# Peptides against a protein of PDB entry 7C96: the designs that were tried, part 20

Target 1, 73 residues: chain A of PDB entry 7C96
Amino acid sequence: PVIPDDFRCPISLELMKDPVIVSTGQTYERTCIEKWLQAGHGTCPKTQQTLTSTVLTPNYVLRSLIAQWCEAN

## One batch from the design tools (peptide; made by RFdiffusion4, then SolubleMPNN)

Design b1_p12_7_s3 (from b1_p12_7, 6 letters changed)
Fold by OpenDDE base, seed 1:
Structure b1_p12_7_s3 (fold): chain B 73 residues (1-73), chain A 12 residues (1-12)
Amino acid sequence: as target 1 above (73 residues)
Amino acid sequence: GKEEVEAAIAAR
């Protein structure tokens, strides 16, 4: 079935396994955003907004929703 | 912009 866009990482374009939220409110796959930050970038990949923090917050709700979707499909 | 998205893709 078609994967909902909100369940795909904006970077990898794949179903997220470990989604994390950045300061702009956007969610990415942890590994992807970590590589982006390690490369020296200080902006949000999707919105290009400057990140006010480099803290990555686990998006547990989305992780759960993705898991539920995977079970049903 | 274009440069940012390309960098994001490369950071996969």
Scores: peptide ipSAE 0.041, ipTM 0.697, DockQ to the pose 0.049
Fold by OpenDDE base, seed 3:
Structure b1_p12_7_s3 (fold): chain B 73 residues (1-73), chain A 12 residues (1-12)
Amino acid sequence: as target 1 above (73 residues)
Amino acid sequence: GKEEVEAAIAAR
């Protein structure tokens, strides 16, 4: 079936397993955004906006929606 | 479902 774009990490383009939200409100796969930050980048990969914080907040709602979708498909 | 998605991703 068609995978909703919102369920794919903007970096890996794969279905997210551990989605996290950055300061700009965009969501990424945890491992992907961590690698990005470790590489010395201080911007949001999708929007190019400067991150006001490097705190990563779990996107529990999206995680649940993805799980439900995977169960049904 | 999940398996179908994983298969599609792996085929890229």
Scores: peptide ipSAE 0.027, ipTM 0.588, DockQ to the pose 0.019; fails the geometry check
Fold by OpenDDE base, seed 5:
Structure b1_p12_7_s3 (fold): chain B 73 residues (1-73), chain A 12 residues (1-12)
Amino acid sequence: as target 1 above (73 residues)
Amino acid sequence: GKEEVEAAIAAR
């Protein structure tokens, strides 16, 4: 079935397994955004906004929604 | 305007 866009990482374009929220409010797969930051980038890949923090917050709600979707599809 | 995203993908 078609994967909802909100469930795909903007970087990997794959279903997220460990979604994390950046300072801009956008969500990415943890490993993807970490590599982006490690490469020396200081902007949000999706919005191009400057990140005010490098803190990554787990998106537990989205993680749960994705898990529920995966069980049904 | 998502050239940055492509760069992120390439950085993987």
Scores: peptide ipSAE 0.041, ipTM 0.704, DockQ to the pose 0.046
Fold by OpenDDE base, seed 2:
Structure b1_p12_7_s3 (fold): chain B 73 residues (1-73), chain A 12 residues (1-12)
Amino acid sequence: as target 1 above (73 residues)
Amino acid sequence: GKEEVEAAIAAR
């Protein structure tokens, strides 16, 4: 089955396991965005917008949706 | 553009 684009990390292009939301509202795999931030970047990889915060918020809803999709596919 | 995304991918 084809993985929905919304379920793929914009960085890894893989199905997200631990999706987190950045200040711009975009969601990434935690490990991917953490590496990006640790490298000294202060922008959103997908939108190039400057991050107003480096706080990462777990996207529990998306995590659940992905889990449901995986059960069905 | 896509350059930043590519940089992010490279940072994997």
Scores: peptide ipSAE 0.038, ipTM 0.687, DockQ to the pose 0.046

Design b1_p12_7_s4 (from b1_p12_7, 7 letters changed)
Fold by OpenDDE base, seed 3:
Structure b1_p12_7_s4 (fold): chain B 73 residues (1-73), chain A 12 residues (1-12)
Amino acid sequence: as target 1 above (73 residues)
Amino acid sequence: GKEEVEAAIKAR
């Protein structure tokens, strides 16, 4: 079935396995956003807003929702 | 978009 857009990483466009939230509130696959930051970028890939922090917060709710969706589909 | 982001990451 079609994967909900909110379950896909804005960078990889793939189903997120380890979703993390950046300071702007957007969620990305951990590996993708880490590579972006390591490349020297200080902005949110999706919104282009400047990141006020480089802290990555696990999106546990989304991880759970994705797991539930995968179980049902 | 995706291509722009991926290109930016790869270029560094």
Scores: peptide ipSAE 0.036, ipTM 0.693, DockQ to the pose 0.051
Fold by OpenDDE base, seed 2:
Structure b1_p12_7_s4 (fold): chain B 73 residues (1-73), chain A 12 residues (1-12)
Amino acid sequence: as target 1 above (73 residues)
Amino acid sequence: GKEEVEAAIKAR
Protein backbone atom coordinates (compact mmCIF):
# COMPACT_ATOMS: atom_id res chain seq x y z
CA PRO B 1 0.00 0.00 0.00
CA VAL B 2 0.90 3.66 -0.37
CA ILE B 3 2.74 4.94 2.69
CA PRO B 4 1.39 8.33 3.83
CA ASP B 5 4.06 11.02 3.69
CA ASP B 6 2.71 12.47 6.93
CA PHE B 7 3.85 9.32 8.73
CA ARG B 8 7.52 9.89 7.86
CA CYS B 9 9.84 12.17 9.81
CA PRO B 10 10.95 15.09 7.60
CA ILE B 11 14.51 14.56 8.88
CA SER B 12 15.05 10.80 8.90
CA LEU B 13 12.40 10.03 6.27
CA GLU B 14 11.53 7.02 8.41
CA LEU B 15 8.25 5.98 10.00
CA MET B 16 7.83 7.99 13.18
CA LYS B 17 7.73 6.08 16.45
CA ASP B 18 7.71 9.02 18.86
CA PRO B 19 6.33 11.97 16.89
CA VAL B 20 6.55 15.40 18.53
CA ILE B 21 5.24 18.79 17.47
CA VAL B 22 7.43 21.90 17.46
CA SER B 23 6.24 25.49 17.86
CA THR B 24 5.68 25.87 14.11
CA GLY B 25 3.22 23.00 14.12
CA GLN B 26 5.48 20.61 12.21
CA THR B 27 5.99 17.09 13.50
CA TYR B 28 9.29 15.17 13.74
CA GLU B 29 10.68 12.05 15.34
CA ARG B 30 11.71 13.06 18.86
CA THR B 31 15.31 11.87 18.59
CA CYS B 32 15.81 13.64 15.26
CA ILE B 33 14.56 17.05 16.35
CA GLU B 34 16.39 16.80 19.67
CA LYS B 35 19.67 16.21 17.82
CA TRP B 36 18.91 19.14 15.54
CA LEU B 37 18.32 21.44 18.50
CA GLN B 38 21.36 20.13 20.36
CA ALA B 39 23.46 20.92 17.29
CA GLY B 40 22.69 24.59 17.90
CA HIS B 41 19.86 25.11 15.45
CA GLY B 42 16.90 27.23 16.47
CA THR B 43 14.77 26.84 13.37
CA CYS B 44 12.23 24.38 12.07
CA PRO B 45 14.01 21.97 9.67
CA LYS B 46 11.01 21.82 7.34
CA THR B 47 9.96 25.47 7.20
CA GLN B 48 13.16 27.28 8.32
CA GLN B 49 10.99 29.37 10.63
CA THR B 50 12.52 30.43 13.93
CA LEU B 51 11.17 28.35 16.78
CA THR B 52 9.39 30.44 19.40
CA SER B 53 9.92 27.62 21.88
CA THR B 54 12.05 24.50 22.16
CA VAL B 55 9.24 22.64 23.92
CA LEU B 56 8.37 19.39 22.16
CA THR B 57 4.76 18.26 22.39
CA PRO B 58 3.94 14.58 21.84
CA ASN B 59 1.69 14.08 18.83
CA TYR B 60 -0.47 11.35 20.32
CA VAL B 61 -3.04 11.53 17.54
CA LEU B 62 -0.44 10.87 14.87
CA ARG B 63 1.13 8.10 16.93
CA SER B 64 -2.25 6.40 17.10
CA LEU B 65 -2.93 6.91 13.40
CA ILE B 66 0.40 5.35 12.48
CA ALA B 67 -0.25 2.40 14.78
CA GLN B 68 -3.71 1.86 13.30
CA TRP B 69 -2.38 2.07 9.76
CA CYS B 70 0.40 -0.41 10.48
CA GLU B 71 -2.09 -2.84 11.99
CA ALA B 72 -4.26 -2.66 8.88
CA ASN B 73 -1.37 -2.92 6.41
CA GLY A 1 1.32 -3.09 6.93
CA LYS A 2 4.27 -2.28 9.14
CA GLU A 3 6.57 -4.79 7.43
CA GLU A 4 6.03 -3.14 4.07
CA VAL A 5 6.77 0.27 5.55
CA GLU A 6 9.99 -0.98 7.07
CA ALA A 7 11.01 -2.59 3.79
CA ALA A 8 10.42 0.67 1.94
CA ILE A 9 12.52 2.57 4.45
CA LYS A 10 15.41 0.11 4.16
CA ALA A 11 15.27 0.25 0.37
CA ARG A 12 15.74 4.00 0.42
Scores: peptide ipSAE 0.031, ipTM 0.598, DockQ to the pose 0.020; fails the geometry check
Fold by OpenDDE base, seed 5:
Structure b1_p12_7_s4 (fold): chain B 73 residues (1-73), chain A 12 residues (1-12)
Amino acid sequence: as target 1 above (73 residues)
Amino acid sequence: GKEEVEAAIKAR
């Protein structure tokens, strides 16, 4: 099946398993965005906006939607 | 389903 674009990490381009939200509101796979930040980047990979915070918030809604999609496909 | 997707990801 074709994976919905919203379910793919903008960095890895893979189905997200642990999606987290950054300060800009964009969502990434946790490990991907952590590596990005650890590399010294302070911007959002998707929007290029400067991150006002490095806090990563779990996107539980998206996690649930992805789980539902996986169960159906 | 999920298995098919995971297989495709691993094939990359």
Scores: peptide ipSAE 0.031, ipTM 0.596, DockQ to the pose 0.019; fails the geometry check
Fold by OpenDDE base, seed 4:
Structure b1_p12_7_s4 (fold): chain B 73 residues (1-73), chain A 12 residues (1-12)
Amino acid sequence: as target 1 above (73 residues)
Amino acid sequence: GKEEVEAAIKAR
């Protein structure tokens, strides 16, 4: 079945396994956004907005939704 | 299901 767009990482374009939220409110796969930040970038890949923080907040709700979707498909 | 999705991703 077709993966919902909101379940795909904007960077990898793959189904997210460990989704995290950045300061702009966008969600990415943890490993992807960490590599982006480690490369010296201080902006949100999707929106190009400057990040006010490099803190990554786990998106537990989305993680659960993805898990439920995977179980059903 | 999940397996189909994973296969599609892997084939990318």
Scores: peptide ipSAE 0.031, ipTM 0.596, DockQ to the pose 0.019; fails the geometry check

Design b1_p12_8_s1 (from b1_p12_8, 6 letters changed)
Fold by OpenDDE base, seed 3:
Structure b1_p12_8_s1 (fold): chain B 73 residues (1-73), chain A 12 residues (1-12)
Amino acid sequence: as target 1 above (73 residues)
Amino acid sequence: DEEVAKRVEELL
């Protein structure tokens, strides 16, 4: 089935398993954004905005929505 | 989207 765009990581383009929100409000797969940060980048991959924080907040709502979608598909 | 992903992949 077709995976909703909002359920795919902007970096990997794959269904997110551990979605996290960055300071700009964008959501990415944890492993992907962590690698980006480890590479020395301080900007949001999608918006190119400077990150005001390196804190990654779990997007529990999205995680649940993805889980529900997976159960139905 | 995909263009962003490709750009990011090159930077990683």
Scores: peptide ipSAE 0.145, ipTM 0.780, DockQ to the pose 0.924
Fold by OpenDDE base, seed 2:
Structure b1_p12_8_s1 (fold): chain B 73 residues (1-73), chain A 12 residues (1-12)
Amino acid sequence: as target 1 above (73 residues)
Amino acid sequence: DEEVAKRVEELL
């Protein structure tokens, strides 16, 4: 089945397993955004906005939605 | 988004 775009990481383009929200409000797969930050980037991959914080907040709602989608498909 | 794809190509 076709995976909803909102369920795909903007970086890996794959279904997110551990979605996290950055300071700009965008959501990415944890491992992907961590690699981006580790590479020395201080901006949001999707928007290019400067990150005001490097804190990554788990997107529990999306995680649940993705899990539900996977169960149904 | 081609621009985003180019920026994150190194991570793929």
Scores: peptide ipSAE 0.145, ipTM 0.776, DockQ to the pose 0.395
Fold by OpenDDE base, seed 4:
Structure b1_p12_8_s1 (fold): chain B 73 residues (1-73), chain A 12 residues (1-12)
Amino acid sequence: as target 1 above (73 residues)
Amino acid sequence: DEEVAKRVEELL
């Protein structure tokens, strides 16, 4: 099955299990973005924009959509 | 983690 682009982490390119939103509005797999931040980076991997905060907000809507997709595929 | 940084760089 073809995984929708919006369901794949921009870093791992894998189906997200714990999607989180950064200050720029982009969504990543929690583990991936945490590693990026721990490496000392203060920018959004995809947009290169400076993060105004390092707070990661769970994307529950996307998590639900991915779950529904997995049930059908 | 240089691996993460490198992977992102390759994708951009």
Scores: peptide ipSAE 0.131, ipTM 0.783, DockQ to the pose 0.147
Fold by OpenDDE base, seed 1:
Structure b1_p12_8_s1 (fold): chain B 73 residues (1-73), chain A 12 residues (1-12)
Amino acid sequence: as target 1 above (73 residues)
Amino acid sequence: DEEVAKRVEELL
């Protein structure tokens, strides 16, 4: 089945397992965005906007939706 | 976005 775009990490292009939200509102796979930040970047990979915070907020709703989708497909 | 992924891959 075709994976919905919103369920894919903008960086890895894979189905997200641990989605987290950055200050710009974009969601990424935790591992991917952590590596990006650790590399010294302070911008959003997708939008290139400067991050007002490097805090990563778990996107539990999306995580649940992805899990439900996987069960149905 | 594949373009984003490619760009990030190069920077990481």
Scores: peptide ipSAE 0.146, ipTM 0.779, DockQ to the pose 0.923

Design b1_p12_8_s2 (from b1_p12_8, 5 letters changed)
Fold by OpenDDE base, seed 4:
Structure b1_p12_8_s2 (fold): chain B 73 residues (1-73), chain A 12 residues (1-12)
Amino acid sequence: as target 1 above (73 residues)
Amino acid sequence: DEEVAKRVEEEL
């Protein structure tokens, strides 16, 4: 079935496995955003806004929703 | 978000 847009990483375009939230509130796959940050970028890939923090917060709610969706589909 | 994906890949 078609993967819901909110469940796909804006960078990899794939179903997220370890979604994390950046300071702008956008969610990405952990590995993708970490590579972006490690490359020296200080902006949100999607919004291009400057990140006020480089802290990555696990999106447990989304992770759970994705898991539930995978079980049902 | 094809645009986002392409932009990121170009900058990495």
Scores: peptide ipSAE 0.641, ipTM 0.926, DockQ to the pose 0.938
Fold by OpenDDE base, seed 2:
Structure b1_p12_8_s2 (fold): chain B 73 residues (1-73), chain A 12 residues (1-12)
Amino acid sequence: as target 1 above (73 residues)
Amino acid sequence: DEEVAKRVEEEL
């Protein structure tokens, strides 16, 4: 089945398992964005905007939607 | 987003 674009991480291009939201509002797989930040980058990979915070907020709604999709497919 | 993925891969 075709994976919805909104369910795939912009970095890994894979179905997200632990989606997190950055300060710009974009969502990434936790592992991917953490590696990006640990590498010393302070920008949003997708928008290239400077992050106002390095806090990562779990996207529980998206996680649930992805889980539901996986159960049905 | 292949463009984003490629950029990140190059800078990691």
Scores: peptide ipSAE 0.639, ipTM 0.926, DockQ to the pose 0.969
Fold by OpenDDE base, seed 5:
Structure b1_p12_8_s2 (fold): chain B 73 residues (1-73), chain A 12 residues (1-12)
Amino acid sequence: as target 1 above (73 residues)
Amino acid sequence: DEEVAKRVEEEL
């Protein structure tokens, strides 16, 4: 089935399993964004805006929605 | 977003 765009990580282009929100409000797969940050980048991959914080907040709502979608498909 | 993915891949 076609994966909803909102459920795909902008970096991996795959269904997110551990979605996290960055300071710009964008959501990425945790492992992907962590690699980006660890590489020394301080910007949001999607918006290219400078991150005001490197804190990654779990997007539990999205995680749940994705899980529900996976269960149904 | 393929554009985003490509950018990240290139700069990692």
Scores: peptide ipSAE 0.644, ipTM 0.927, DockQ to the pose 0.967
Fold by OpenDDE base, seed 3:
Structure b1_p12_8_s2 (fold): chain B 73 residues (1-73), chain A 12 residues (1-12)
Amino acid sequence: as target 1 above (73 residues)
Amino acid sequence: DEEVAKRVEEEL
């Protein structure tokens, strides 16, 4: 069925498997944002704000919500 | 979303 927008990575447009939060509070698929950072970018793809940190924090809550949705659909 | 995806793809 239709994947909720909040469950899709802004970059890959696919269901997130390993969602991570950047310093701006936006969430992306880990592999996608890592590639972005490795390419030398220091901004948030969605907001275009400069990242205050390159630390990627796992979004465990969202990961769980996605898992629950997948089980039901 | 799609706009973001396109921008990222162009700058990778």
Scores: peptide ipSAE 0.641, ipTM 0.926, DockQ to the pose 0.978

Design b1_p12_8_s3 (from b1_p12_8, 6 letters changed)
Fold by OpenDDE base, seed 2:
Structure b1_p12_8_s3 (fold): chain B 73 residues (1-73), chain A 12 residues (1-12)
Amino acid sequence: as target 1 above (73 residues)
Amino acid sequence: DEEVAQRVQELL
């Protein structure tokens, strides 16, 4: 089945397993955004907005939605 | 956005 775009990481384009939210409100796969930050970037990959914080907040709701979708498909 | 897409792909 077709994976909803909102369930795909903007970086890997794959179904997210550990979605995290950055300061701009965008969500990415944890490993992907961590690599981005580790590469020395201080902006949001998707929006190019400057990150006000490097804190990554787990997107529990999305994680649950993705899990439910996977169970049904 | 081609520029963003290219930059993102470099991380893969």
Scores: peptide ipSAE 0.095, ipTM 0.740, DockQ to the pose 0.326
Fold by OpenDDE base, seed 5:
Structure b1_p12_8_s3 (fold): chain B 73 residues (1-73), chain A 12 residues (1-12)
Amino acid sequence: as target 1 above (73 residues)
Amino acid sequence: DEEVAQRVQELL
């Protein structure tokens, strides 16, 4: 089935398993964004905006929605 | 979006 765009990580283009929100409000797969940050980048991959914080906030709502989708598909 | 993803993956 077609994967909803909002369920795909902007970096990996795959279904997110551990989605996290960055300071710009964009959501990424944790592993992907952590690698990006570890590489020394300080910008949001999608928006190119400078991150005001490197804190990653789990997007539990989205995680649940994706899990529900996976159960049905 | 795909272009951004490809570029990001390249940098990773």
Scores: peptide ipSAE 0.113, ipTM 0.762, DockQ to the pose 0.868
Fold by OpenDDE base, seed 4:
Structure b1_p12_8_s3 (fold): chain B 73 residues (1-73), chain A 12 residues (1-12)
Amino acid sequence: as target 1 above (73 residues)
Amino acid sequence: DEEVAQRVQELL
């Protein structure tokens, strides 16, 4: 099955299990973005924009969509 | 962690 691009983490390229949104609005796998931040980076991996906050917001809608997709595939 | 940074750099 072809995994929709929106369901893949921009960093790992894998199906996201715990998608979180950064201040720029981009979504990543929690583990991936946390490692990026812990490495000392203060920018959004995908857009290179400076993060106004390091707070990670769970993307529950996407999580549900991915779950539904997994049920069908 | 240069590994994460390296991966991102390669993908972008």
Scores: peptide ipSAE 0.093, ipTM 0.754, DockQ to the pose 0.145
Fold by OpenDDE base, seed 3:
Structure b1_p12_8_s3 (fold): chain B 73 residues (1-73), chain A 12 residues (1-12)
Amino acid sequence: as target 1 above (73 residues)
Amino acid sequence: DEEVAQRVQELL
């Protein structure tokens, strides 16, 4: 059915499997944001804000919510 | 939203 917008990666627009949080607080699919960073970009794709760190933190809560949604749909 | 995503996709 209809996938909640918060469950979709801002880049791929697909249901996230491994959501990670960047320094700006935005969440993306790991593979998507890694490719963005590897391309030499140092900004947040969605907000255009400069990233203060390249560390990607797993969004375990969102990952769990998505998993639960998938089980029910 | 979709506009941002499209822009990002073009840069990847």
Scores: peptide ipSAE 0.081, ipTM 0.734, DockQ to the pose 0.832

Design b1_p12_8_s4 (from b1_p12_8, 6 letters changed)
Fold by OpenDDE base, seed 2:
Structure b1_p12_8_s4 (fold): chain B 73 residues (1-73), chain A 12 residues (1-12)
Amino acid sequence: as target 1 above (73 residues)
Amino acid sequence: DKEIAERVEKEL
């Protein structure tokens, strides 16, 4: 089945398993964005805006939606 | 959007 674009990480292009939100409001797979930050980058991969914080907030709603989609497909 | 993925991989 076709994976909805909103369920794919902008970096890995794969279905997200542990989606997290950055300060710009964009969501990425945790492992992907952590690697980006650990590499010394302080910008949002998608928007290229400077992050006001390096705090990563779990996107529980999206995680649940993805889980529901996987169960049905 | 593969552009984002490609840019990230290039800078990692």
Scores: peptide ipSAE 0.652, ipTM 0.922, DockQ to the pose 0.967
Fold by OpenDDE base, seed 4:
Structure b1_p12_8_s4 (fold): chain B 73 residues (1-73), chain A 12 residues (1-12)
Amino acid sequence: as target 1 above (73 residues)
Amino acid sequence: DKEIAERVEKEL
């Protein structure tokens, strides 16, 4: 079935497995955003805003919602 | 959506 847009990483376009939140509030797959940061970029891929921090916060709520969706589909 | 992915791919 169709994957909800909120469950897909803006970078990989795939269902997120380890979603993390950046300083702008946007969520990405951990691996994707880490590669972006390691490449020397300090902006949010989606909003293009400068990140106030490079700290990545696990989005446990979203991870749970995705798991529930996967179980039902 | 694809625009973001394409931009990231280009900049990596």
Scores: peptide ipSAE 0.652, ipTM 0.923, DockQ to the pose 0.976
Fold by OpenDDE base, seed 1:
Structure b1_p12_8_s4 (fold): chain B 73 residues (1-73), chain A 12 residues (1-12)
Amino acid sequence: as target 1 above (73 residues)
Amino acid sequence: DKEIAERVEKEL
């Protein structure tokens, strides 16, 4: 079935397994955004806004929704 | 929206 856009990482374009939220409110796969930050980038890949913080917050709600979707499909 | 993915891949 077609994966909902909100469940796909903007970077990997794949179903997110460990979604994390950046300071701009956008969500990415943890491994993808960590590599981006480690490469010296301090901006949000999607919005290109400067991140006010490099703290990554787990998006547990989305993680749960994705899991539920996978079970139903 | 592959634009984001392509930009990131290029600059990593």
Scores: peptide ipSAE 0.654, ipTM 0.923, DockQ to the pose 0.960
Fold by OpenDDE base, seed 5:
Structure b1_p12_8_s4 (fold): chain B 73 residues (1-73), chain A 12 residues (1-12)
Amino acid sequence: as target 1 above (73 residues)
Amino acid sequence: DKEIAERVEKEL
């Protein structure tokens, strides 16, 4: 079935498995954003805003929603 | 929107 846009990582374009929130409030797949940060970038891929922090916060709500969707589809 | 993905891929 068609994956909801909100469930896909803006970078990988795939269903997120470990979604994390950056300082701008945008959510990405952990592995994707970590690679971006490790490459020396300090901006949000989507908004291009400078990140005020490199802390990645697990998006537990979205993780749960994705899990529910996967169970139903 | 593949623009983000393409930009990231280009700059990695």
Scores: peptide ipSAE 0.648, ipTM 0.921, DockQ to the pose 0.954

## One batch from the design tools (peptide; made by RFdiffusion4, then SolubleMPNN)

Design b2_p13_1_s1 (from b2_p13_1, 11 letters changed)
Fold by OpenDDE base, seed 3:
Order: structure tokens, then C-alpha cells, then sequence
Structure b2_p13_1_s1 (fold): chain B 73 residues (1-73), chain A 13 residues (1-13)
């Protein structure tokens, strides 16, 4: 079925498996955002806002919602 | 939006 937009990584456009939140509040697939940061970028891919921190916080709520969706579909 | 996403993806890979 159609994957909800909020469940897809803004970069890969695929269903997120390990969603993480950046300082701007946007969520990305861990692998994608880590590669972006490793490439030397210090901005949020989606908003272009400067990241106040490079800490990546696991979005457990979203991860759970995605798991529930996958289970039902 | 999708085009920009593809640009970013191409850059990091």
C-alpha cells in the first residue's frame, strides 16, 4: 500500500527503519543524515537551517508508529 | 521537494 509521507525519509524517500531527529526537529533515516553530516554539512537538508547540534535523537515514537503500520499492511 | 531530495541523495552517495 501507499506509504504515508511522514514515514518516508526526506532524503531517501523510502520507509524509515531507524528514524532520528536533528536539532531543527526534522526526522531522517539515520544512515542518510549521518552521510550528510560526514560530507561536511552543518545544515538541515529539509529546511537548510543551521544545526545547533549534530546530536541525532532516535525518534522512538515514529519508529513505533511505522512498525504498527507495517504490521497492519 | 522530491527533486531536491534526489540531489541530496546523489551528493551523499
Amino acid sequence: as target 1 above (73 residues)
Amino acid sequence: EEEKAKQILEEIE
Scores: peptide ipSAE 0.515, ipTM 0.901, DockQ to the pose 0.603
Fold by OpenDDE base, seed 2:
Structure b2_p13_1_s1 (fold): chain B 73 residues (1-73), chain A 13 residues (1-13)
Amino acid sequence: as target 1 above (73 residues)
Amino acid sequence: EEEKAKQILEEIE
């Protein structure tokens, strides 16, 4: 079935399994954004805004929604 | 959007 855009990582374009929120409010797959940061970047891939923090906050709500979607499809 | 995503993905992997 068609995967909702909000459930796909802006980087990998795949269904997120461990979504995390960056300081700009955008959500990415943890693995993807960590690789981006480890590469030396300090900006948000989606918006190009400078990150005020490198802290990654788990998006539990989205994780749950994705899990529910997967169970139904 | 997809083009940029591919570019980023190519850079990190």
Scores: peptide ipSAE 0.507, ipTM 0.900, DockQ to the pose 0.601; fails the geometry check
Fold by OpenDDE base, seed 1:
Structure b2_p13_1_s1 (fold): chain B 73 residues (1-73), chain A 13 residues (1-13)
Amino acid sequence: as target 1 above (73 residues)
Amino acid sequence: EEEKAKQILEEIE
């Protein structure tokens, strides 16, 4: 089945397993955004906005929605 | 957007 765009990481383009929210509100797969930050970047990959914080907040709601979708498909 | 994603992915890996 077709994976909803909102369930795919903007970087890997794959179904997210551990989605995290950055300061700009965008959500990415944890491993992807961590690699981006470790590479020395301080901006949001999707929007190019400067991150006001490097804190990554787990997107539990999305994680749950993805799990439910996977169970049904 | 997909092309941009590929560029980022290539950069971080």
Scores: peptide ipSAE 0.514, ipTM 0.901, DockQ to the pose 0.608
Fold by OpenDDE base, seed 4:
Structure b2_p13_1_s1 (fold): chain B 73 residues (1-73), chain A 13 residues (1-13)
Amino acid sequence: as target 1 above (73 residues)
Amino acid sequence: EEEKAKQILEEIE
């Protein structure tokens, strides 16, 4: 079935397994955004906005929604 | 949009 856009990482374009929220409010797969930051970037890949913080917050709600979707599909 | 995602992915990997 078609994966909902909100469940796909903006970078990998794949279903997220460990979604994390950056300071701009955008959500990415943890591995992807960590690699982006480690490469020396300080901007949000999706919006190009400067990140006010490099703290990554787990998106537990989305993680649960994705899990529910996977069980039903 | 997907093109940019591809560019970013290529850069980090």
Scores: peptide ipSAE 0.515, ipTM 0.901, DockQ to the pose 0.596

Design b2_p13_1_s2 (from b2_p13_1, 11 letters changed)
Fold by OpenDDE base, seed 4:
Structure b2_p13_1_s2 (fold): chain B 73 residues (1-73), chain A 13 residues (1-13)
Amino acid sequence: as target 1 above (73 residues)
Amino acid sequence: SEEKAQQILEEIE
């Protein structure tokens, strides 16, 4: 079935397994954003806004929604 | 866009 856009990582375009929120409020797959940061970038891949923090906050709500979607599909 | 996403993906991997 068609994966909802909000459930896909903006970078990998795949269903997120470990979604995390960056300082700009955008959500990415943890692995993807960590690689981006490790490459020396300090901006949000999607918005190009400067990250005010490198803290990655787990998006538990989204993780749960994705899990529910997977169970139903 | 998907093109932009691909460019980013190629950059980090």
Scores: peptide ipSAE 0.518, ipTM 0.901, DockQ to the pose 0.601
Fold by OpenDDE base, seed 1:
Structure b2_p13_1_s2 (fold): chain B 73 residues (1-73), chain A 13 residues (1-13)
Amino acid sequence: as target 1 above (73 residues)
Amino acid sequence: SEEKAQQILEEIE
C-alpha cells in the first residue's frame, strides 16, 4: 500500500526506520540528517532555518506509528 | 518536493 507522507523521510523519501527530530521540529531519518550535518550544514534541510542545536531527538511516537502501520500492511 | 529532496540527497552523498 501507499506509504503515508508523514512516514517518509524528507530527504530519502523512504519509510523512516530511525526518525529523529531536529530543533526546528522537522523529522528525518537519522542517517540522512547526520550526513547533512557532517557535510557542514547547520540548517534544517526542509526549512533552511538555522538549527539552534545539533541534538537529534528520537521521535519515538512516530517510530511506533510506523511500526504499527507496517504490521497492519 | 521530490526534486528538492533529491538535491539534498545528492549533496550529502
Scores: peptide ipSAE 0.520, ipTM 0.902, DockQ to the pose 0.707
Fold by OpenDDE base, seed 3:
Structure b2_p13_1_s2 (fold): chain B 73 residues (1-73), chain A 13 residues (1-13)
Amino acid sequence: as target 1 above (73 residues)
Amino acid sequence: SEEKAQQILEEIE
């Protein structure tokens, strides 16, 4: 079945397994955004906005929704 | 945008 766009990482375009939220409110796969930050970037890949913090907050709600979708499909 | 995603991916590879 077709994977909902909101369930795919904006960088890898793959189904997210460990989604995390950045300061701008955008969500990415943890591995992808960590690599972006490690590469020396301080902006949001999707919006180009400067990150006010490099803290990555787990998006548990989305993780749960993705898990439910996977169980049904 | 797949194009934008690809550009970002190339920077972190």
Scores: peptide ipSAE 0.518, ipTM 0.901, DockQ to the pose 0.705
Fold by OpenDDE base, seed 2:
Structure b2_p13_1_s2 (fold): chain B 73 residues (1-73), chain A 13 residues (1-13)
Amino acid sequence: as target 1 above (73 residues)
Amino acid sequence: SEEKAQQILEEIE
């Protein structure tokens, strides 16, 4: 089945398992964004906006939606 | 886009 674009990480393009929100409001797979930050980047991969914080907030709602989608497909 | 995603992926790889 076709994976909804909103359920795919902007970086890996794979179904997110642990989606996290960055300061710009964009959501990424935790592993991907952490690697990006560890590489020395201080911007949002998608928007190129400077991150005002490196705090990663779990997107529980999206995680739940993805889980439900996986169960149904 | 896949191109942009791939570009970013290369930088974290």
Scores: peptide ipSAE 0.513, ipTM 0.901, DockQ to the pose 0.769

